# Ledger of designs, part 131: peptides against a protein of PDB entry 3EFO

Target 1, 262 residues: chain A of PDB entry 3EFO
Amino acid sequence: SQLADLYKSCETDALINFFAKSAFKAVLHQPLKVIREILVNQTAHMLACYRKNCASPSAASQLILPDSMKVLPVYMNCLLKNCVLLSRPEISTDERAYQRQLVMTMGVADSQLFFYPQLLPIHTLDVKSTMLPAAVRCSESRLSEEGIFLLANGLHMFLWLGVSSPPELIQGIFNVPSFAHINTDMTLLPEVGNPYSQQLRMIMGIIQQKRPYSMKLTIVKQREQPEMVFRQFLVEDKGLYGGSSYVDFLCCVHKEICQLLN

## One batch from the design tools (peptide; made by RFdiffusion4, then SolubleMPNN)

Design b2_p15_8_s1 (from b2_p15_8, 9 letters changed)
Fold by OpenDDE base, seed 5:
Order: structure tokens, then sequence, then C-alpha cells
Structure b2_p15_8_s1 (fold): chain B 262 residues (1-262), chain A 15 residues (1-15)
């Protein structure tokens, strides 16, 4: 069908870019509550239409996503959780204005990375491999106290270290004997010169490539105060300022679709 | 067309 073809050709990254810019433009004229409701409704309507007209009959308990839009909900949730669409007093007007303008000028690729960061398990690096480690989902559940993770969203770069990070890796990256000795005030990794350090630096360089802004590196130790900032980029988790987890959002979308179809 | 099916009931059990 014509509709099926449309969904097949749909690109989630382009949709999110469109929704983000449209919503952020609407902030100037409409209440935030209305904007959020519109975004959820639009998401539900698109998916309801697909389920009704394109998908095979499925159980009522199943949320059906076309393959081309399988990641739409997670990105949409990230958009809904952005500070621009949240009216929390903890978020300054300046911060909202800043992020609004940033997104309004972002291309499709930039906005995709911005809303859903890349999270890489650095502790699994193979120094003999030229391939980047496979990214993991942006959730605390994917972190490990024994792990080291690199997070990047096109604007910021974080190196997160678990409290039980391997001393040999710490030595390799920072040239210090233990986790406690790591200086989190540094914005650049030391030139240690070993293969692991070189590989990590190369990866960071690759991530930085083709990004319009230079990402500042922030070193984050687990259980230290700055970790709270880092955790806000774990976008699939429940937001600090009232945003839903990805799981909660899926349930919400499913409920809305059911209401539309039943 | 290919699609992904998410079982909401199963998802809720993980919570």
Amino acid sequence: as target 1 above (262 residues)
Amino acid sequence: SSYVAIDIDELLKKL
C-alpha cells in the first residue's frame, strides 16, 4: 500500500529533527503542556495508523513499530525530556534558551546524536582492532562499577570511571596507580604513550570528527558529585526533572495507541 | 513490511 511504502521510506532521524524544531518553535507561542501533548499525540497517531493499515494483526498487549521507526519512541522521549520542553524552576531560562537555539540550527545527524548520545565501553577496547567498540544503550543499567565508558553527544564528552575500574586501565589512561589518584579537573588526557592510551585518543578523535563544535572532555568518577551531571545523559533512564524512562514512555505510547484504535 | 513487536506485559514485568 501507499502508506506502507511511506513508512518504509521514513527516516527516524529526520523526523526527530523535524519534531524538535517544530516543537522548539512552538514554545514561543504555545504552552509547554500543549506542545508535549501534541508530540505524544502525533507519535501515537503515526503508529496507530501503521498498526491499523500496514501491520499484521497483533495482540493488544503488543506495541508494533515499523522497522524504519523502531527507534522513534526512544528519540521522541529524549525530545520530550529536553529542558526546553520542561518547565522546572531548577532549569534556568538561559539554559533553555541556549539549548533551544542550538537545536534550531542543528542538522539531522547532529540532532540525532544530541538527543541520543553515543555511549562506548572503553574497558573493552582491543588495542589491536581498528574498530570502535559497540555502543551500549544510554542507561545506568548498562554501566558497570568495573567499567570505563565514553559518552559523547556532539557537544560534550564524558569519560566515566567505575569505582572498581581496573588499575591497569587507569594506569594506561592516566598514568596513575589507582582510581583515587585520578584528577577529574583535567580536560585533556595525558600523553601516556602506551597502545591503550593511543587507541583511546584515536577513538576520541574519530568521535570528534565531523562535529561542528569541539567537545570538551569531562572526567567523571562514579559516586562523586559530577556524576549527577553525567547521569542526565543516560537518556533512557528516568529524568531528574520529571522526564519518563524509556520503558515508561513505551507504555504511555501503547496506551495512547490503544485508545485511538479501540 | 517488517516491524518490531514489543510486548508491553513482558516489559512491565521487568520493572
Scores: peptide ipSAE 0.354, ipTM 0.871, DockQ to the pose 0.853
Fold by OpenDDE base, seed 3:
Structure b2_p15_8_s1 (fold): chain B 262 residues (1-262), chain A 15 residues (1-15)
Amino acid sequence: as target 1 above (262 residues)
Amino acid sequence: SSYVAIDIDELLKKL
């Protein structure tokens, strides 16, 4: 069917880019609440239409996503949780304006990375391997107190260190004896010169490659105050400013679809 | 038509 073909050809990253720009344009003329409702409704309607017209019959308890849109909900949730669409006084007008303008000029690849950051477990690095570590889901559940993670969204880069991160890695990266000795005020990693340090720097360079903006590095220690900022980029978790977790959003979308179809 | 099915009930049990 024509509808089936449409869903098959749909690219989620392009769709999210479109929705983001449309929503951010609408912010100038529509209440944020209305914009968020429109985005949720559009998501639900698209998926309801697919379920009704394209998908095989399934249990009512199942959320059915076309393969081409399997990551639509997570990206849509990220969009909904963006500061531009949040009605929170804690978010400055300047920050909203800045983020809005940035996204309005982003290409598909840029917006994809922006809304869903890359989170890399760099503590698993093999200095003898040329392969980058596989990205993990942006959730606290994927972090470990023994781990060191690099997060990047095209604008910011965070190096998160667990409280029990290996001293040898700390020494390798920062040339200090322990976690407590790490200076989180630095925005550049020291050039220690060992293989691990060089590999990390290489990875950071690869991440920076072809990005339109130079990403500022922020070093974050677990359980310190600045970690709160870092956690806002764990987009699958519940946001500080009332944003839903990915799980909660899935339930919300499912409920909306059921209401449309039943 | 290829699709992904997410069991909401099972998902909720994991919470």
Scores: peptide ipSAE 0.370, ipTM 0.878, DockQ to the pose 0.847
Fold by OpenDDE base, seed 4:
Structure b2_p15_8_s1 (fold): chain B 262 residues (1-262), chain A 15 residues (1-15)
Amino acid sequence: as target 1 above (262 residues)
Amino acid sequence: SSYVAIDIDELLKKL
């Protein structure tokens, strides 16, 4: 059907960019609660329309997403959890204003990365390959105490180290003997000069490429205070300031779709 | 048309 073709042609990243800019513009004129409701409603309506007109009959317990929009909910949830739309007292007005202005000028690719960061398992690097490691979902469940992860959202870069990260990797990256010796005050990796260090630096360089802003590196040790900041970028988890997990959001969207189709 | 079906009940079990 024509409608089915439309959904096939939809690009989630473009939609998220549009929704983000629309919402962030609306912040100046409408209550945040209303804006959030509109975003959820728009998401539900789009998906309800698909289910009604394009999808095959399915069980009531199933959320049906067109392939082109399979990641729409996760991005939408990220948008909803952005500080611009939360207006929590713990978030400074300056930060909200800053992020709002940033997003208003972002292209599709930039906004995609901004709302859903890349989380790369650095501990799995093959020093003989120039290929980037496969990104994992932005959730604590994907982290491991034995792992080292690089997170980037176009504005910030974090190097997260598990408490049991391999000493050999620590030495390779930081030229120190153990986790305890890592200096988290550093914003630059040392020039160790071994293949692993060079590979990591190359990866960081690739991530930085074509990004309009230079991403400051923050080194984060698991179970230390700065990890709380890092966890805010695990966007599929429940937000620190009351945002829904991805799972919860899916349930919410499903419920609303069902209501629309009743 | 290709689509993804998510079982909400199954998803809730993971919580």
Scores: peptide ipSAE 0.345, ipTM 0.868, DockQ to the pose 0.855
Fold by OpenDDE base, seed 1:
Structure b2_p15_8_s1 (fold): chain B 262 residues (1-262), chain A 15 residues (1-15)
Amino acid sequence: as target 1 above (262 residues)
Amino acid sequence: SSYVAIDIDELLKKL
């Protein structure tokens, strides 16, 4: 199933918004460790309750997620990995305060996109189609050296280019002959005027539509230093400051559910 | 109701 289908069938977006605001309010009165533990426990309890009372018998090695909560773990992990809930000294107080205030004012749709960005394979664009490309999971494993990807989280927009991205697409987007000629200091795409450029701009416009903030565009070349910033938005991967990958979190949740049911 | 089943053992093998 496509990621878009998961979003359409998911009813966890409101729940994550609630958990985020609740947790971010709690940071003023409770230790971060306690808040994180509560979030994990709540996740495990909800899923354990479903397994016990609603799900058909299944093997103990299986993590069972109701359809309405099939993306609950990934969103919860993203919340847990947010700088507001991390205790690392490398994260400035200003950054933590900034993101806290942002989320406290976000609606359900805003927080959904904020915690789990859209990652679109731009290199697959059909210039004759009005349909957006299907989003891929936010993991490095979904990137390709030959690809060009657009990432957006409602606050930032990144255009990531693989080292082997097609020169014809580079020419179409930037009006330069090769990857090496791309100026990553630009925050706006040039008005090239060809169908591909127009389609990309349309997609960017659609993404920006109805968003409360104007997303700044950052051009990112694979294997260059600024790519490290981009990689922090690949939320299913392991975090820079000790946050779990999605896979690791699933295992953790499963273990806790089993403990609750035993 | 419909649900998704994730085999944790299989997932761990990929690690």
Scores: peptide ipSAE 0.338, ipTM 0.866, DockQ to the pose 0.623

Design b2_p15_8_s2 (from b2_p15_8, 9 letters changed)
Fold by OpenDDE base, seed 3:
Structure b2_p15_8_s2 (fold): chain B 262 residues (1-262), chain A 15 residues (1-15)
Amino acid sequence: as target 1 above (262 residues)
Amino acid sequence: TSYVAIDIDELEKLL
């Protein structure tokens, strides 16, 4: 059917870019609550339509996503949790304005990375391998106290250090003997010169490639205050300012679809 | 068309 073909050809990254720009434009003329409701409704309507007209019969307890939209909910939730669409007074007007303007100028690839960051387990690096480590889901559940993770969203780069991160890696990256000695005020990694340091720098370089902005590096220690900022980029988790977790959002979308179809 | 099915009941148990 024509409808089935439409869903098959749908590109989630393009849709998210469109929805983001549309929503961020609407912020100037509509209440944030209404905008968020529209986004949720659009998501639910698209998926309800698919379930009704394109999908085979399935249990009511199942959320059915076409392959082309398998990541639509997670990106939509990220959009909904963006500071531009949050009605929290803790978020400055300047920050909202800044991010709004940035997204309004972003291409599809830029917005994709912006809304769902790349999170890399740096502690698993093999210095003899030229392969980048596989990204993990942006959730605290994927972090470990023994781990070191690099997060990038096209604008910011965070190097997160677990409290029990290996001293040898700390020495390799920072040329200091322990976690406690790491200076979190630095915005550049030292050129230590060992293979691990060089590999990390190469990875950072690859991430920076083809990005329109130079990403500022922030060093984050687990359980220190600046970690709160880092955690806001773990977009699948519950947000500090009331944003839903990915799991919560899926449940919400499912309920909305059921309401539309039943 | 191919699709992904997510068991919402299982997700709700995680909440």
Scores: peptide ipSAE 0.329, ipTM 0.847, DockQ to the pose 0.922
Fold by OpenDDE base, seed 4:
Order: sequence, then C-alpha cells, then structure tokens
Structure b2_p15_8_s2 (fold): chain B 262 residues (1-262), chain A 15 residues (1-15)
Amino acid sequence: as target 1 above (262 residues)
Amino acid sequence: TSYVAIDIDELEKLL
C-alpha cells in the first residue's frame, strides 16, 4: 500500500498538529503517561462517536474509521511515539527539548511531514519523468534489499541502500562500482552528472523546497550500524525505544472504542 | 458516509 493512497480525503493534518502542540505544551506540567493516555482517549472518543452516531452497524471485530480520519490513528501513533512524549533514558533531554520547540512552531504541513515521513523508492525513478515516485508506507516491510529509498521528514533526509541494490544505480548515484565502495560518511551526493544522478538531485531539491530547515543527508547502508537510526523513522513499525506498531495501535484503539460503546 | 473498515482479527494475525 502506498502512502499516497492514505492522503486521499485526509482531513486529519490539522488535528494532529493541534494534538501535537497541545500535548507538547502539556509536557511542561503533566506526566507523560497521562498525556499519552489523553491522546489515546481523545482518539478513541472521536472514533467512538462516529461509530455510534454515523456509521452503519458492523461486526464487533471491525474498526470503523470515517474517510476523513482514516489516517488519524497512524498519525496519532506517530505522535505518541515521538521522543518528546517518551521518558526513555536513551533519549537525551536536549533532543526532546529541541524537537518540542520545533513542533511547537510548525505549521500543519510541516508537522504532517515531521510525524509521518516521506519514504520514496528511488530505485524506481524514471529519469525522463519530473514526477516524484509514489511514497510507500513507512515500514521495514516496504523496503527491499534490492532497493534504494529516500526518507525525509522535513528535518532529516536519509538515503537507504539495500545490500543488493543495483550496481548500475550505485554507479549512477555515487560513481563507485559497488555497494561496498559507498562512503557513508558523506553528506552530499557527488556530482556524477548522469541523468539518474541529476534526477535524484532534483527530487531531493523538490523535497527540500518550502521546508523551513535544511535537511542534512545521511547515507545509510542496510545492515550497518547507522541503519538503526534510519529505522526509527519507519514509524509504522514498533519503535526502538518502545511504542506500538501501527497494527498494535489500531488494536488498542479498537479495544478502547468498544469499551466506550459498551 | 464513506468509511474504512479494518478487520482487527486480520491484523492480529500479523502480530
């Protein structure tokens, strides 16, 4: 499933922005656990209200989402898993403070991208097209060992390379003969000058456009240590420092809705 | 009213 499909009829971007800012403000005077519970509760109440008053009868095992809020759970889960709302010791206070301040000043579009990154299959690029490839869901299940993916959340940009990524693409992007030769310490792509390289650079430029912050590029090789950082942005998966996968969160929300309607 | 129905039972199989 493509992320682009999720954005169809989506009207939750403003809500998630509101919830994020509200929650991040509350961090200053309420326990994180309480804040998280409130967010889940609010989500469940909204959806329960819809089910009770607007939805047709359905099986008890079904979670019913209004079309306008079909992506509310995924964004809410991303919010819940943000470092600002986590009290894990592995997350520095500085990082939490930094991200909190960033989000507090973000507009709707910025926060949307921040919480749910764009993950683009770069290996599928058509050098003759100026269109961006369709974004895929931010999950490891959507990656391919043969693929190359660009991830961007408005603050960070990652170029992830599968261990079996095509040598011709590697040559096109990095001007090196193989995966092993890629230097992951670089933060800028070389000026190779071929159509593929130029197209990728253009795409990166487009992604950077209208973003308030310049996104530093990190090159990530699959199965190398820095990939762990990259995986943190696969927001639909289970978080490194805890937090539910999207699937788990849906189950949680469903359970709470059912409880509310009993 | 358009809505999306997600089968939770199917999701649980993925857990």
Scores: peptide ipSAE 0.285, ipTM 0.832, DockQ to the pose 0.635
Fold by OpenDDE base, seed 1:
Order: C-alpha cells, then structure tokens, then sequence
Structure b2_p15_8_s2 (fold): chain B 262 residues (1-262), chain A 15 residues (1-15)
C-alpha cells in the first residue's frame, strides 16, 4: 500500500514504535489522561515546528504535513485509540494488559501493522496475476456490500463478506452456494482447489510471512453481530469507546498547532 | 521539501 511504502522510506514507523512503547511504559506511573495529552502535544509540536521553520507560507486553514510525517497523524490516532490508553470500564484489565505486553515486545514493522491494519479488496483478485491487490484505507467508507475484504494486523485476520458478495466468489472460497450458507464458525478456509481459492490462500500466506504470530482467521458477515468486532479495526473511523475518527483528529491537531503558533 | 496541505475548513464542513 501507499501507506506502507511511505513508512518504509520514512522514520515515522520508528517514531510510532517509540511513542507506543514510551506511552505503554508510562501507564504504570502516569494517568492515562496525561499520557494522551502528551502524545497529542508532541504531535502538534513536531508539526508546528515544521510549519514555522521549514514550510512555505500557507493559509492558516491548511494543515501542512511534511512527506516524512504524512502518516504520523493517522498512526498517532490509532495509538491514542488503543485499549491500553483508553480509560473505559468496558475494556477488561486482561485485554489491556495483554495488548500492553504485546506492543512492548514489537519491532517497528510489527507495530506498524498492528496499529494500522492491511485491508485488501480480495474480490478484485486477478487469478492470473502475482501482484497483490492494493490496500485500501481502514474505513467503512472503503467497504462495499458487493465486496470481500481481507484485514490483517499481525495478530488477527478477518475475511469480511458484504451482504451482496458475488455467489461465484463465495462458491470459489467456501464451496457453498450462497452468503447464507457460509459458516462463520470456521477458522480455516476449505481446500476448494480452484484458482481463486489458491490465489486467496497465497495472499494469506504472504501476509503471514515474517509475522511472529500465527494470525487467527475470523470470517465475518456484514450486518451480523460479530461484524462489530471487525469494525474496531477500521481505525480511521470513530472508535466504539469514544476514540476520534481520523478526520476529527486532524482537526484537533490543526487547532493545537494554531494555538502553538499564535 | 515536499509537503501535503489539507484544508481543514473543508474537513470541518464534512462533520
């Protein structure tokens, strides 16, 4: 994806890893509110410094992001929305502790994928091509009721199916005649053996490569109750527990930058 | 250095 390519050329991925580990260490001694404020403040300060010292004059209404930090806000927002940094009673202590420990041991590549998943439109697969489909942004707005998407964050893998997914693709993947016949309790795709099935399995294999953990597969049908879990990984959308959307976060960062520069 | 400019006013209109 363009995001992944940008991160490879920039140090933003390293920064996010650093910020994540720093914040997750700080939760042991600092209030969550303070930690979140520090992260937002540091983000704003870095961008304000660039605007003041490096950027050409621009309109006050514009948020200016250098190429090296173009994806910093979206990843920072993902970090801020992680359960470790959220103070909500609905989040279990066990889950918080689990994710904290995981991230504390993650390398740069692992944390990058963890905070911003890959979302692939696998319904567009060309079975004659060795190229992977281009990843789309992790937002509901990028999904299609007629589509099938694969999401992976290094720990979990989701196969999301739109309510109007093509029956031929369903047949190709699951060897069943329709959407209604898909068993969402399975954690492994059947060995159907057709080119589309093989291509999907190949993609899943590539995604699993170089990952330290075997990703559990969850099959998700659109509009069914388990889809709510999947939607939590659409990290650019508003979080279930009050986390901001990417758009909202950009506005927030912009306002703080303006305050710093006034 | 190259940069990206995002019009916040336009984003806020979407909210």
Amino acid sequence: as target 1 above (262 residues)
Amino acid sequence: TSYVAIDIDELEKLL
Scores: peptide ipSAE 0.281, ipTM 0.832, DockQ to the pose 0.650
Fold by OpenDDE base, seed 5:
Structure b2_p15_8_s2 (fold): chain B 262 residues (1-262), chain A 15 residues (1-15)
Amino acid sequence: as target 1 above (262 residues)
Amino acid sequence: TSYVAIDIDELEKLL
């Protein structure tokens, strides 16, 4: 059908960019509650229409997503959880204004990375490989106390270290004997010069490449206070300021779709 | 058209 063809041509990253800019523009003249409701309704309507007109019959307990939009819900949830659309007093007006302006000027690729960061398990690095490690989902459930992860969203870069990170990797990256010896005040990795250090630096360079802003590196130790800031970028988890987890949002969207179709 | 089906019942069990 013509509608099916339309969904095949849809690009989630472009949609999210559009929704983000539309919503952030609307903030100037509409209540935040209304904006959030509109976004959820638009998401539900799009998916309901697909289910009704394009998808094969399926169980009512299933959420059906076209392949072209399979990641729409996760990005939409990230958008809904952005500080610009939250009315929490803990978020300053300046921060809202800042992020609003940032997104309003972002291209499709920039907004995609901004809303859903790249999280890389660098403890799995193969120094002989030229390939980047496969990104993992942005959730605490994907972290490991024994792991080291690099997170980047186009504006910020974090190197997260588990409390039980391998001493050999710590030595390789920081040239110190243990986790406790790592100085988190540094914004640049030391020039250790071993293959692992070089590989990590190369990866960081690749991530930085083609990004409009230079990402400042923040070293984060698990269970230390600064980790709280890092956790805010684990966008599939429940938000600190009341935003839903990805799982919760999927359930919400499913309910809305069912209401539209029943 | 190809699609992904997510079992909501399974997700709710995780909540």
Scores: peptide ipSAE 0.314, ipTM 0.842, DockQ to the pose 0.927

Design b2_p15_8_s4 (from b2_p15_8, 10 letters changed)
Fold by OpenDDE base, seed 4:
Structure b2_p15_8_s4 (fold): chain B 262 residues (1-262), chain A 15 residues (1-15)
Amino acid sequence: as target 1 above (262 residues)
Amino acid sequence: TDYVSIDIDELEKKL
């Protein structure tokens, strides 16, 4: 059917970009609550339409996502949890305005990265390989106390270190003997010169490549206060200042779809 | 299959 073909050709990243810009434009004239509701409704309607007209019958407990839109919910949730759409006093007006303006000018690729950061397990690096490590889902559940992770969203870059990060890696990256010796006030990695350091720097360079903005590096130690900032970018988790986890959002969307189809 | 199925009941167990 024509409708089925439409869903097959759908580009979720483009849709998210569109939804983001539309929503962020609407912020100037509509209440945030209304905007969020519209976004959820639009998501639900799209998916409900697919389920009704394109998908095979499935159990009521099943959320059916077109393959082309399999990541739509996660990105939509990220959009909904963006500070621009959150009416929280903890978020400064300046920050909200800044991010709004940034997204309004972002292309599809940039917005995709912005809403769903790239989280890389740096501790798994093979110094003999030029390949980037496979990104993991942006959730605390994917972190490891023994791990080192690099997070980037096109604007910010975080190097997160677990409390039990391997000393050899710490030495390789920072040229210090232990986790405790790492200075988190630094915004640049030292030029240690060993293969691991070089590989990490290369990866960071690749991530920075073709991004419109220079990403500031923040070094974060697990269980230190600044980690809270980092955790805000674990977008699949519950937000500190509101917003649902990805799982919660899926349930919400499913419920909405069911209501539409009843 | 042109779609992904997510078992919401299973997800709710994680909540």
Scores: peptide ipSAE 0.425, ipTM 0.884, DockQ to the pose 0.844
Fold by OpenDDE base, seed 1:
Structure b2_p15_8_s4 (fold): chain B 262 residues (1-262), chain A 15 residues (1-15)
Amino acid sequence: as target 1 above (262 residues)
Amino acid sequence: TDYVSIDIDELEKKL
């Protein structure tokens, strides 16, 4: 059907960019609560229409997502959890204004990375391979105390180290003997020169390529105070300022779809 | 298939 073809051709990243800019523009003349409700409603309506007209019959307990929109909910939740759309006194007006202006000028690729960061398990690097490690979902559940992860959202870059990170990798990256010796005040990795260090630098370079902003590197040790900032970028988890986890949001969307169809 | 199915009941059990 023509409708099925429409959903097949849908580009979620373009939709999110559109929704983000529309919502951030609306902030100037509509209450935040209304804007959030509209976004959720639009998401539910699109998915309800698909279920009704395009999808095969399925159990009521099943949330059906077309392949083209399989990541729409997670991105939408990230948008809803952005500080621009949150009415919390802990968020400064300057921060809201700054992020609003940033997103208003972002292209599709930039906004995609901004709302859902790339999280790479660099402890699994194969120095003999030119292939980048596969990104993992942005959730604490995907981290490992034995792992080292690189996170980037186009504006910030974090190197997260588990408390039990391999000493050989620590030495390879920082040229220090242990986790305790890592200086988290540094914003640049040392020029160690070994294959692992070179591979990491290459990955960082690839991530930085074609990005409009130079990403500042922050070294983060697990269980130290700065890790709290890092965890805010684990967007599938529950937000600090009342935002839903991805799982919670899926349940919310499902309920609204059911209400529309019943 | 051209769609993904998520079992909400199973997700809710994890909440």
Scores: peptide ipSAE 0.434, ipTM 0.886, DockQ to the pose 0.836
Fold by OpenDDE base, seed 5:
Structure b2_p15_8_s4 (fold): chain B 262 residues (1-262), chain A 15 residues (1-15)
Amino acid sequence: as target 1 above (262 residues)
Amino acid sequence: TDYVSIDIDELEKKL
């Protein structure tokens, strides 16, 4: 059907960019609550229409997503959890204004990375490989105390170190003997010169390559105060200032779809 | 038509 073809041709990243800019424009003349409701309703209606007209019948307990839009819910949840759409006193007006303007000027690729960061397991690096490590889902459940992870969203870059990260990797990256010796005030990695250090720097360079802004590097130790900032970028988890986890959002969307179809 | 199905009942158990 024509409708089925439309869904197949849908580009989720472009759609999210559109929704983000539309919502961020709407904040100037509509209440935040209304904007959030509209976004959820639009998501539900779009998916309900697909289920009704394009998908094969399935159990009511199943959430059906077109393949082309399989990541729409996670991005939509990230958008809904953005500080611009949250009415929290902890978020300054200046920060909201800043984030709003940033997104309003972002292209499709930029907004995609902005809303859903790239999280890379650095501790799994093969120094003999030229390939980037496979990204993991942005959730605390994907972190490990023994791991080292690099997170980037196009504006910020974080190097997160578990409390039990391997001393040999710490030595390789920072040229210090232990986790305790790592200086988190540094914004640049030392040029240690070993293959592991060089590869990490290469990866960071690749991530930076096509971004319009230079990303500042923040080194984060697990269980230290700055980790709280880092955790805000684990977008599939519950937000610090409100917002649902990805799982919660999926349940919410499913409920809305069922209400529309039943 | 290609689509992904998510079992919401299984997800709710994790909540």
Scores: peptide ipSAE 0.427, ipTM 0.884, DockQ to the pose 0.930
Fold by OpenDDE base, seed 3:
Structure b2_p15_8_s4 (fold): chain B 262 residues (1-262), chain A 15 residues (1-15)
Amino acid sequence: as target 1 above (262 residues)
Amino acid sequence: TDYVSIDIDELEKKL
């Protein structure tokens, strides 16, 4: 059907860019609550339409997402949880204004990365491979105490270290004997010069390529206070300043869809 | 099948 073809042609990253800019423009003349409601309604309506007209009959307990929009809900939730759309006194007006302006000027690729960071398992690096490791979902559930992860959203870069990260990798990256010896005040990795260090630096370089801003590196140790900042970028989890986890949001969207179709 | 199906009941159990 024509409608089915339309859904197949959808580009989620472009949609999110559009929704973000539209919402952030609306902030100037509409209440935040209304804007959030509109975004949720738009999401629900699009998915309800697909379920009604394009998808095969499924159980009422099933949330049906077209393949082209399978990641739309997670991005939408990230947008809804952005500080610009949150009504929290803890967020300064300046911060809201800053992020609003940033997003208003972002291209599709930039906004995609901004709303959903790239999280890479660095501990799985093959020094003989030129390929980047496959990104994992931005959730604490995907981290491991034995792992080392690099997170980037186009503005910030974090190197997260599990408390049980391999001493060999720590030595390779930082030239120190153990986790406890890592200096988290540094914003640059040392020039160790071994293959693993070189590979990591290459990956960081690739991530930095074609980004309009130079991403500041923050070293984060698991269970230390600065990790709380890092966790805010695990966008599928519940945010500090409110907003639902991705799972909660899916349930919410499903409920709205059911209401529309009943 | 050109769609993904998510079982909401299973998700709710994880909450």
Scores: peptide ipSAE 0.438, ipTM 0.888, DockQ to the pose 0.846

